Peptides against a protein of PDB entry 6MBK. Designs and how they scored, part 12

Target 1, 240 residues: chain A of PDB entry 6MBK
Amino acid sequence: GFEMVNFKEEGFGLRATRDIKAEELFLWVPRKLLMTVESAKNSVLGPLYSQDRILQAMGNIALAFHLLCERASPNSFWQPYIQTLPSEYDTPLYFEEDEVRYLQSTQAIHDVFSQYKNTARQYAYFYKVIQTHPHANKLPLKDSFTYEDYRWAVSSVMTRQNQIPTEDGSRVTLALIPLWDMCNHTNGLITTGYNLEDDRCECVALQDFRAGEQIYIFYGTRSNAEFVIHSGFFFDNNSH

## One batch from the design tools (peptide)

Design b1_p11_1_s3 (made by RFdiffusion4, then SolubleMPNN; from b1_p11_1, 4 letters changed)
Fold by OpenDDE base, seed 4:
Structure b1_p11_1_s3 (fold): chain B 240 residues (1-240), chain A 11 residues (1-11)
Amino acid sequence: as target 1 above (240 residues)
Amino acid sequence: MLDLTKPVTTS
């Protein structure tokens, strides 16, 4: 019912190939297709993850390294997804000096500086880890780990990370949701949730879309890691 | 595509 299209000004998005009605379940993504902390643990990153307290404590950083490792792996299952990601972002880590200077008059400057400082410290820490830790020798980024790489990965995760339930539903974990996160943003209500019974992320249409129209979703408000809140869903088996 | 910043922290 939809196809991926590169829209001018908006980048990649989803276009309806048929008429889609409001509240219709038009898109679902099984857990096995998600990039999660669990998939990171089960990847080439796993041995290092099991021995690094920061990776264990910060799922977003684990996802960032997972993303970098998979990007550097030509046979990665997620290559088709990764290739659709922007090469650069309009996030604070990419702000020019003049943009930062402008923000000095706003409260946002503290968050920007904090983000810069944190990201720089993380990079410095993990650069040393990658150079010295025995389990880092297995990583495809062993001999090529730049700040630009890390900035990109962190920004990718920062803009795309979602909270989903664990497989048993007992806890929450972090995930990147391929295909779904290609939907561009519009104002509205959250129409995405997680169906634990079917073990998949589900998205229902925010409104009617005609064949040939771009499909938009509402991302919701942005916190550290947001649930794909079920505000617009009617399915009982969703996490919300 | 998603392009809304979520906070990144350090431990």
Scores: peptide ipSAE 0.018, ipTM 0.625, DockQ to the pose 0.067
Fold by OpenDDE base, seed 2:
Structure b1_p11_1_s3 (fold): chain B 240 residues (1-240), chain A 11 residues (1-11)
Amino acid sequence: as target 1 above (240 residues)
Amino acid sequence: MLDLTKPVTTS
């Protein structure tokens, strides 16, 4: 199997507890363990979700609020997962003044400012919603919802969201995948897919890993958070 | 752990 370990430079990751062979199915995560838009709808957030068009239209924001609600819930099933998440991110929303000043000479500054502006606008909107909407009364964040909270949740989702199939396989939805997303990145091919028959995410080993070695996966491109559903798994030729 | 900025819809 594997175990979660805090590595010195890479933070939390997975370490093999036995030898794992290339293409071996070593990790799977059932749908019931995922944080999804559907689990958000079925949570304390559900009533508000059903009444707010932004939450309905933007699955990433729904996941962000789901994450915040579960973080604020001591008995949440996902507490062990949430506790492993970084407290800060290297995303534009966390850039310091000096970093922003450095980017002022680049075209990237426009994207940074846009992201700041959009995130601030969203926060202001939802702050008002949480304060005034009757279905927000049951939310554990009702009396504690700061921009820092929102920034963290949005950044968490932005860096970790994945596209998975719906239960019937007819559409795609967004999900955070606990345990799996603890694997750190290496160059290679996508070795993660979704098994609809067993209703679970499945990850096969990119290469051989010996007992005691860190297990790495390939995240793919930043612009593509989709699992391979139709084409199956891609394996590196060197993994054989 | 994942730390890759992915495209998101903003409003």
Scores: peptide ipSAE 0.021, ipTM 0.645, DockQ to the pose 0.069
Fold by OpenDDE base, seed 3:
Structure b1_p11_1_s3 (fold): chain B 240 residues (1-240), chain A 11 residues (1-11)
Amino acid sequence: as target 1 above (240 residues)
Amino acid sequence: MLDLTKPVTTS
């Protein structure tokens, strides 16, 4: 019902190949296709994860390392997805000196510097861990772990992470959602939820889309990437 | 392309 297309000015997005009606379930992504904290734990990163308190405490960092490990693995299941990710981002971690100088006159500078400092400290910590921890020897990034790698991975996760339920629905976890995260944004209502019975993310159409039209979704608030936990889909506006 | 930019959690 859709195809990936490179749209002018918007970059990659999804285009309808048939007419799609409002509220129609047109896209679903099973848990097995997601990059999650759980899949990180079950990967080559698992042994290190089980022994590092920061990886355990910060799911976004766990996802970042999961992403780096999979990127460095030629046979990774997620290679097709990883290849769709930008090589650089418009996040503060990529700001040039002139951009930072411009921000010095704003309150945002404190947040930018904090992010720089935290990211640098995290990198320094994990560089040492990767060099010295026995379980790090199994990681494909053992001999190649640069700040640029870490910056990319952190930025990828920052811009794409979502909250989904655990398999038993008792907790929330973080996930990257391939295919779904290719949809570009429009104003409207959140039309993506997680179906626990079928163990999949489900997206229904925000409006009617004709064949050949780009399919848009509503991201909600940029700071809120939570999905509705339910057995069947309903519209939820988490922007409240 | 999804852009749900969130700040990195402070360690």
Scores: peptide ipSAE 0.020, ipTM 0.619, DockQ to the pose 0.068
Fold by OpenDDE base, seed 1:
Structure b1_p11_1_s3 (fold): chain B 240 residues (1-240), chain A 11 residues (1-11)
Amino acid sequence: as target 1 above (240 residues)
Amino acid sequence: MLDLTKPVTTS
């Protein structure tokens, strides 16, 4: 019902290949296709994760390293997804000197500097970990871990991470949602939820889309990670 | 594509 297309300035997005009606479930992503903290634990990163307090405590960092490991793995299942991710972001970590100077006159400067400092400290910590920890020898990024890599991964996760339920629904965890996160933004309401019965992220159409039209979703305002199941839609036969 | 800036957690 849709295809991924590069829309010039908008970058990659989804285009309808048929007419899609408002509220129609047009897109779903099973858990097995998500990049999650659990998939990180089950990957080459798993042994290190099990031994590093920070990876365990900070799911976003775990996802960042998961992303880096998969990017560095030629045969990664997520290569098609990773290749569609931006190479740079408009996050504070990428701000130019002029932007930072401008922000010095704003209330945002403290947060920007804090983010820079924290990210740099994290990088320094993990650089040492990767160089010295026994389980880091298994990582495909062992010999190639730059600040630029880390900045990219952190920014990728920062802009794309979502909260989803654990498989048993008892807790929440963090996830990157391939394919779904390719939808570009329009005004509207959140139309994405998680179906625990089918163990998948589900997205219903915000409006009617005709064949050939780009499919947009509303990102909403996100504080930290978006809670997909909480902020998402309700429709007939949906399970949460 | 999603590109929403979120806070970077420190803990």
Scores: peptide ipSAE 0.017, ipTM 0.616, DockQ to the pose 0.069

Design b1_p11_1_s4 (made by RFdiffusion4, then SolubleMPNN; from b1_p11_1, 4 letters changed)
Fold by OpenDDE base, seed 2:
Structure b1_p11_1_s4 (fold): chain B 240 residues (1-240), chain A 11 residues (1-11)
Amino acid sequence: as target 1 above (240 residues)
Amino acid sequence: MLNLTEPVTTS
């Protein structure tokens, strides 16, 4: 159906290996392959998670630490996924001084400074936690936790986190969705949902793709991407 | 890959 390819300008993406028709279910990702708050709780981070109220209250931070722990673990199941992630991001946390100076004339500067300040505070807090908390001793990042690490992990989660249902469908939780998030963005309608019966994220093709073409999807709002649970998939009018 | 340039809070 598809293969991962490094495209010259767009970086990694998915390329069709056969013709794919609009509305065809071409990609699915079982829950067991997702990086979730639950998988974080079940990992080496679990003991610390159970004792830290911020990790418990902020699922995005829990995912960030989960990502860092797995990155630092050579035998992590998610190593192939983590290796495909960008090393840097075009998010405000990576803005250079000149970019910040340009924004000083805009209202966006307040949000940028707020984000810098919040991220720095979080880092300082968790640096102390990692150094002093007994349950942090087993973390692979115990002796190597820099602001750069934290900035990267937070930015990775900010750009890739999604809301999915819990296994029983009663609540929502946060997840990184490997393979699916490798698709590059295009304009259109959301063609991704969660199938509770099969316990998997499902993606149908937005349009026809020929063998050899890059597959694009519409992310929606990636910082808080919500999948349609009750209404089914949305299809573009041109998909018919 | 998507890079969000819009400010997003970490909280």
Scores: peptide ipSAE 0.016, ipTM 0.576, DockQ to the pose 0.066
Fold by OpenDDE base, seed 4:
Structure b1_p11_1_s4 (fold): chain B 240 residues (1-240), chain A 11 residues (1-11)
Amino acid sequence: as target 1 above (240 residues)
Amino acid sequence: MLNLTEPVTTS
C-alpha cells in the first residue's frame, strides 16, 4: 500500500502505491521492531544501563545511547532504519551563533541555553563513564564517542521519541518507531495509537490519498508523541 | 524497500 521515497527538500517519506481512504489502517509496527528502553536494556548497552543511574532515570538518554550503539554496529537489526535518519537537525543544538544571538531577545533563549548546558554536561559525564566504566568496554563507541555523535543521537531522540505502553499495559515507556516516523508531518489530528491486543503501533490515514501521493501524518508533539492507550486514536485538534 | 519494514508494509 505504500513505499519509502526520498522526496526533495522533505527527505524520506512514504508514498501511496494504491488509493488509501481516510481512516484506513494502512500502517502498523509491531513492538519487536521498535527501538525502546527495553531493547536498550537487552542490547550491548544493558550491563552499563544496569549500573548507571542516569541511564536508568532518563529513558531519552538510554534511547540516545541505544541509537549510537546500534549505529556503530554493522550487523544491527535497525541499520536500515538508522540509515534513513538525518545527519543533522534543525534543533537548538545545531543553531549557529547568529541564531542564538537572535534568540537572546526571546523567551526561547532560556530553553536553548538549558538544552545546551544539559547536553554538554551529559556528554562530559558519559565520556568519562565510557572511558572508565568496565561495562563500557564492550560498547562499539568505546574508542569513538564525540560530542557530535551525542548531539546527533540526542537530537534524533528528541525529534522522534514516542510514548507507548509497556507490554503489559501497566506503564508507559519511550520508543522510536521505524517506518512510522518516516511519514512527513502535516497539521491535523493524531491518527496513531497503540493496539495492546496485537502489541503494535497503528496508524490510520488522516485523509484520502491517491496512488502516487505522499502520505502525511500528524505526529503530535514531536519531542514526545503520546499515543492513546485503550481508546483508539486521539482526535483532538492539536495543530500548531 | 527497507528490510526492517517488510513485516509491516501493506499491499
Scores: peptide ipSAE 0.009, ipTM 0.503, DockQ to the pose 0.053
Fold by OpenDDE base, seed 1:
Structure b1_p11_1_s4 (fold): chain B 240 residues (1-240), chain A 11 residues (1-11)
Amino acid sequence: as target 1 above (240 residues)
Amino acid sequence: MLNLTEPVTTS
């Protein structure tokens, strides 16, 4: 019902290959296709994760390292997804000097500096971990872990992470949702939820789309990794 | 695809 297309200035997006009606479930992504903290634990990163307090405490960092490990793995299942990710982002970690100077006149400057500082400290910490920890020898990034790599991964996760339920629905965890996150943004309501019964992320159409039209979604404020994990839009059909 | 420009703490 859709295809991935590179839309000039918008970059990659989804285009309808048929007419899609409003509220139609047109896109779903099973848990097994998601990059999650659990998949990180089950990957080559698992042994290190089990021994590192920060990875355990900060799911976003775990996802960042998961992303880096998979990127560095030629046979990674997620290579097709990773290759579609931006190489750089418009996040504070990529701000140029002029942008930072401008922000000095705003209240945001403190958050920007904090993010820079925290990210740099995290990198320094993990650089040492990767160089010295026994379980880091298994990581494909062992011999190549730069700040640019880390900045990219952190920014990728920052812009794309979502809260989803655990398999048993008892807790929430973080996930990157391939294919779904290719949808470009429009104004509206969140039309994505997680169906625990079918163990998949589900997206219903915000509006009617005709064949050949780009499919847009509204994902709200991603800064909070918000994702509909409650009855919300899917009140009658989804388990949360 | 979304590129957040809003400062968000990584910690």
Scores: peptide ipSAE 0.016, ipTM 0.577, DockQ to the pose 0.066; fails the geometry check
Fold by OpenDDE base, seed 5:
Structure b1_p11_1_s4 (fold): chain B 240 residues (1-240), chain A 11 residues (1-11)
Amino acid sequence: as target 1 above (240 residues)
Amino acid sequence: MLNLTEPVTTS
């Protein structure tokens, strides 16, 4: 019902290959295809994860390292997804001097500095961990772990992480959702939820799309992008 | 593609 297309200005997106009606379930992504904290635990990162309290406590960092490990693995299942990710981001961690200077006149500068400091501290910590921890020896990052790598991974997760239910639905966990996150944004309602019965992320069409049209979704507010558990989709006025 | 950001959590 859709195909991946590289649009001129928007980059990668999804294009309808047939007519899709509003509220039609056109896209679903099974849990097994998601990059989650759990998949990180079950990956080559697992042994280190089991021994590092920061990885255990900070799911976003676990995802960042999971992403880096998979990127460095030629045979990774997620290579096709990772190849679609930007190499750089328009996030504060990538701001140039002029952008930072401009922000000095605003309160935003404090947030930028805080984010930079936190990221730098995390990098310094994990650089040491990767160099010294026994369970880091087999990581593909052992011989090459730069700040640029970490900045990229953190930014990738920051811009794309979602909250989904755990497999048993008892808690929430963090996930990157391949294919789904390729949809570009439009204003509207959240039309994505998690179906625990089928154990998959589901997306219904925000509007009618004709064959050949780009499919857009509404991302919602990313700070707490939690999918509705057990209630399907969220259709409240969450347009911001 | 998604481009919504959130603060990096402290370690």
Scores: peptide ipSAE 0.018, ipTM 0.607, DockQ to the pose 0.066; fails the geometry check

Design b1_p11_2 (made by RFdiffusion4)
Fold by OpenDDE base, seed 2:
Structure b1_p11_2 (fold): chain B 240 residues (1-240), chain A 11 residues (1-11)
Amino acid sequence: as target 1 above (240 residues)
Amino acid sequence: DSFPASVLPVL
């Protein structure tokens, strides 16, 4: 048992409602609850996705537009998740002028400028696509697509995207994992994998947590998580 | 929370 809580300094996180033991399977998220490239294809974005080679080639951008479409849809299944997302991020796309000026003395400035240029170019491309493409007519963002919208969506995906297996396990796809990504980060080992038999993400506790304690997980060192098929993980206290 | 930021690929 856990609950979502808004912590004073860390923002939203998960708090244990009972004692949780190390390596206990305390959290699982079925595929049907994930925001994936496949769910994007099955949404209002589907017709445009089927016609735009950039959306097809770049799953992260497909997820970004999926996120924007669902945010603009009052009856979206993912509204509760979307409302918990930050309104801005610590990504280079949100750096203030003073932060950028500081970085001008470092090698990082080239990466920052690259992100700005790439994101602006992508926005300009898709703005034109949304305004002119026949299959964009049903998108809820058609008449309200700003750079700030796009910046937010790509930053959300950039910071939260995960690689998971396809349903048949033959390939990988990209996913946002609601509820799971509400856990704040700590140092440790990756304790999350994908169980193909049950078709779900599974997270086991990194350590013991007592009732009332915040639950932390280790995201890893990369900007996107690579989830290993459950057969590649061993959890002492998990039943499979 | 979130993962560290990554660079978007070029179009």
Scores: peptide ipSAE 0.031, ipTM 0.729, DockQ to the pose 0.070
Fold by OpenDDE base, seed 1:
Structure b1_p11_2 (fold): chain B 240 residues (1-240), chain A 11 residues (1-11)
Amino acid sequence: as target 1 above (240 residues)
Amino acid sequence: DSFPASVLPVL
């Protein structure tokens, strides 16, 4: 019902290949296709994760390292997804000097400086970990872990991470959602949820789309998507 | 597309 297209100015997005009606379930992504904290634990990163308190405490950092490990792995299942990710982001970590100078007169400057400081400290910490920890020896990024790599990974996660339920629905975890996160943004309501019965992320159409139209979704104002375990969507016609 | 950026905490 849709295809990946490179749109001018907007970059990659999804285009309808048929007419899609409002509230129609047009896109779903099974858990096995998601990049999650659990998939990170089950990857080459797993042994290090099990020994590092920061990776265990900060799921977003675990996802960042998972993303880096998979990017550095030619045979990674997620290579097709990773290759669609931006090389740079409009995050504070990528702000130019002039942008930072402009922000000095705003409340945002504190957040920018904090993010720079925190990211730099994290990088320094993990650089040492990767160089010295026995379980880091098998990581594909061991000999190629730069600040630019880390900045890219944390920015990728920061801009794309989602809170989803665990398989049993008892807790929440973090996930990157391939294919779904290719949808570009429009104004509206969140139309994405997680179906625990089918163990998949589900997206219903925000509006009618005709064949050949770009499909847009609403990401909201939060840094990540929060899936409602039981309600799923803000529309009455939701799949559970 | 992407969500708004936020500050990463440090431990």
Scores: peptide ipSAE 0.033, ipTM 0.736, DockQ to the pose 0.069
Fold by OpenDDE base, seed 4:
Structure b1_p11_2 (fold): chain B 240 residues (1-240), chain A 11 residues (1-11)
Amino acid sequence: as target 1 above (240 residues)
Amino acid sequence: DSFPASVLPVL
């Protein structure tokens, strides 16, 4: 019912290939396709993850390194997804000096400086870890871990990470959701949730879309977007 | 696609 398209101003997005009705379940992504903290633990990063307290404590950093490892792996399952990600972002870590100087007159400057400091400290820490830790020797980024790499990965995660339930629903974890996060944003109501019974992320159409129209969704809060479970986000639980 | 970045926790 949809296809990936590169739009001029919005970049990559999804276009309807048929008419889609409001509230129609048009997109779902099974857990096995998600990049999660769990998939990071089960990847080449797993041995290092098991030995590094920061990776264990900070799921967003675990996802960032997972993303970097998979990007550096030509046979990664997620290569098709990773290749669709922006090479640069318009987030604070990419701000020019003039933009930062302008922000000095705003309350945002404190958050920007904090982000710069945190990111720089994290990079310095993990650069040392990658150079010295025995379990880092197997990482594909061992000999090529730059600040630019880390900045990109962190920014990718910051802009795309989502909170989803664990498989048993007992806890929450962090996930990047391929294909779904290709949808560009519009104002509206959250129409994405997680179906635990079917173990998948589900997205219903925010409005009617005609064949050939770009499909927009409302992500909600992108500061760790928290998905409502299936029962809480669908108006009609029988439509899917 | 993407949104403003969240602030990372302190190391």
Scores: peptide ipSAE 0.033, ipTM 0.736, DockQ to the pose 0.069
Fold by OpenDDE base, seed 3:
Structure b1_p11_2 (fold): chain B 240 residues (1-240), chain A 11 residues (1-11)
Amino acid sequence: as target 1 above (240 residues)
Amino acid sequence: DSFPASVLPVL
């Protein structure tokens, strides 16, 4: 087992409550607990999603709006998870003016400006949609949709989104994975996959952990994880 | 507790 702990340097993470061996399946998260594009479609956002081309084309934006709708819903199933998310992020959208000025001497400035421009355009588009579209009237964010809300949501998604198979395994979708995404990072191999037979994310231990040690996982080098489709995940079968 | 930040896809 494991428990949530606030560590001094890393912040919140998971600590082993018993000895865990390398390659042991110690953590799994069923699809029903995930925030996915499909759960967005099945939520109060669904009617708008079905009629908006941008939401349909960009799963990350669909997840962002799903996150905003659920945050604004006191009885949301995901409230306990949402409360664990940072209120601000160390992403370019949160850079101060001096940080942006520093980046002007680097190639990164072009990506930052692009992100600012794209995010602003998206916000302007969806602000109009939320104000005018009939299916937006039932959204809890109808009268409370600021740029700060949107910035938070897209930053939450870009730092935590994962690619997983659809329920039938025929396509790939995007997901936020509660509990699992609380693990802090170390170097190694990705030890998380998706078990279609049991319809769950599965994480096996990267190494031996003793009782009382923090459990680390490897996120990879990308901003989102791509999970292997498998039946019973084994570390030795991971080609990452 | 998070992946590296990414650039938001173009609209």
Scores: peptide ipSAE 0.033, ipTM 0.735, DockQ to the pose 0.071

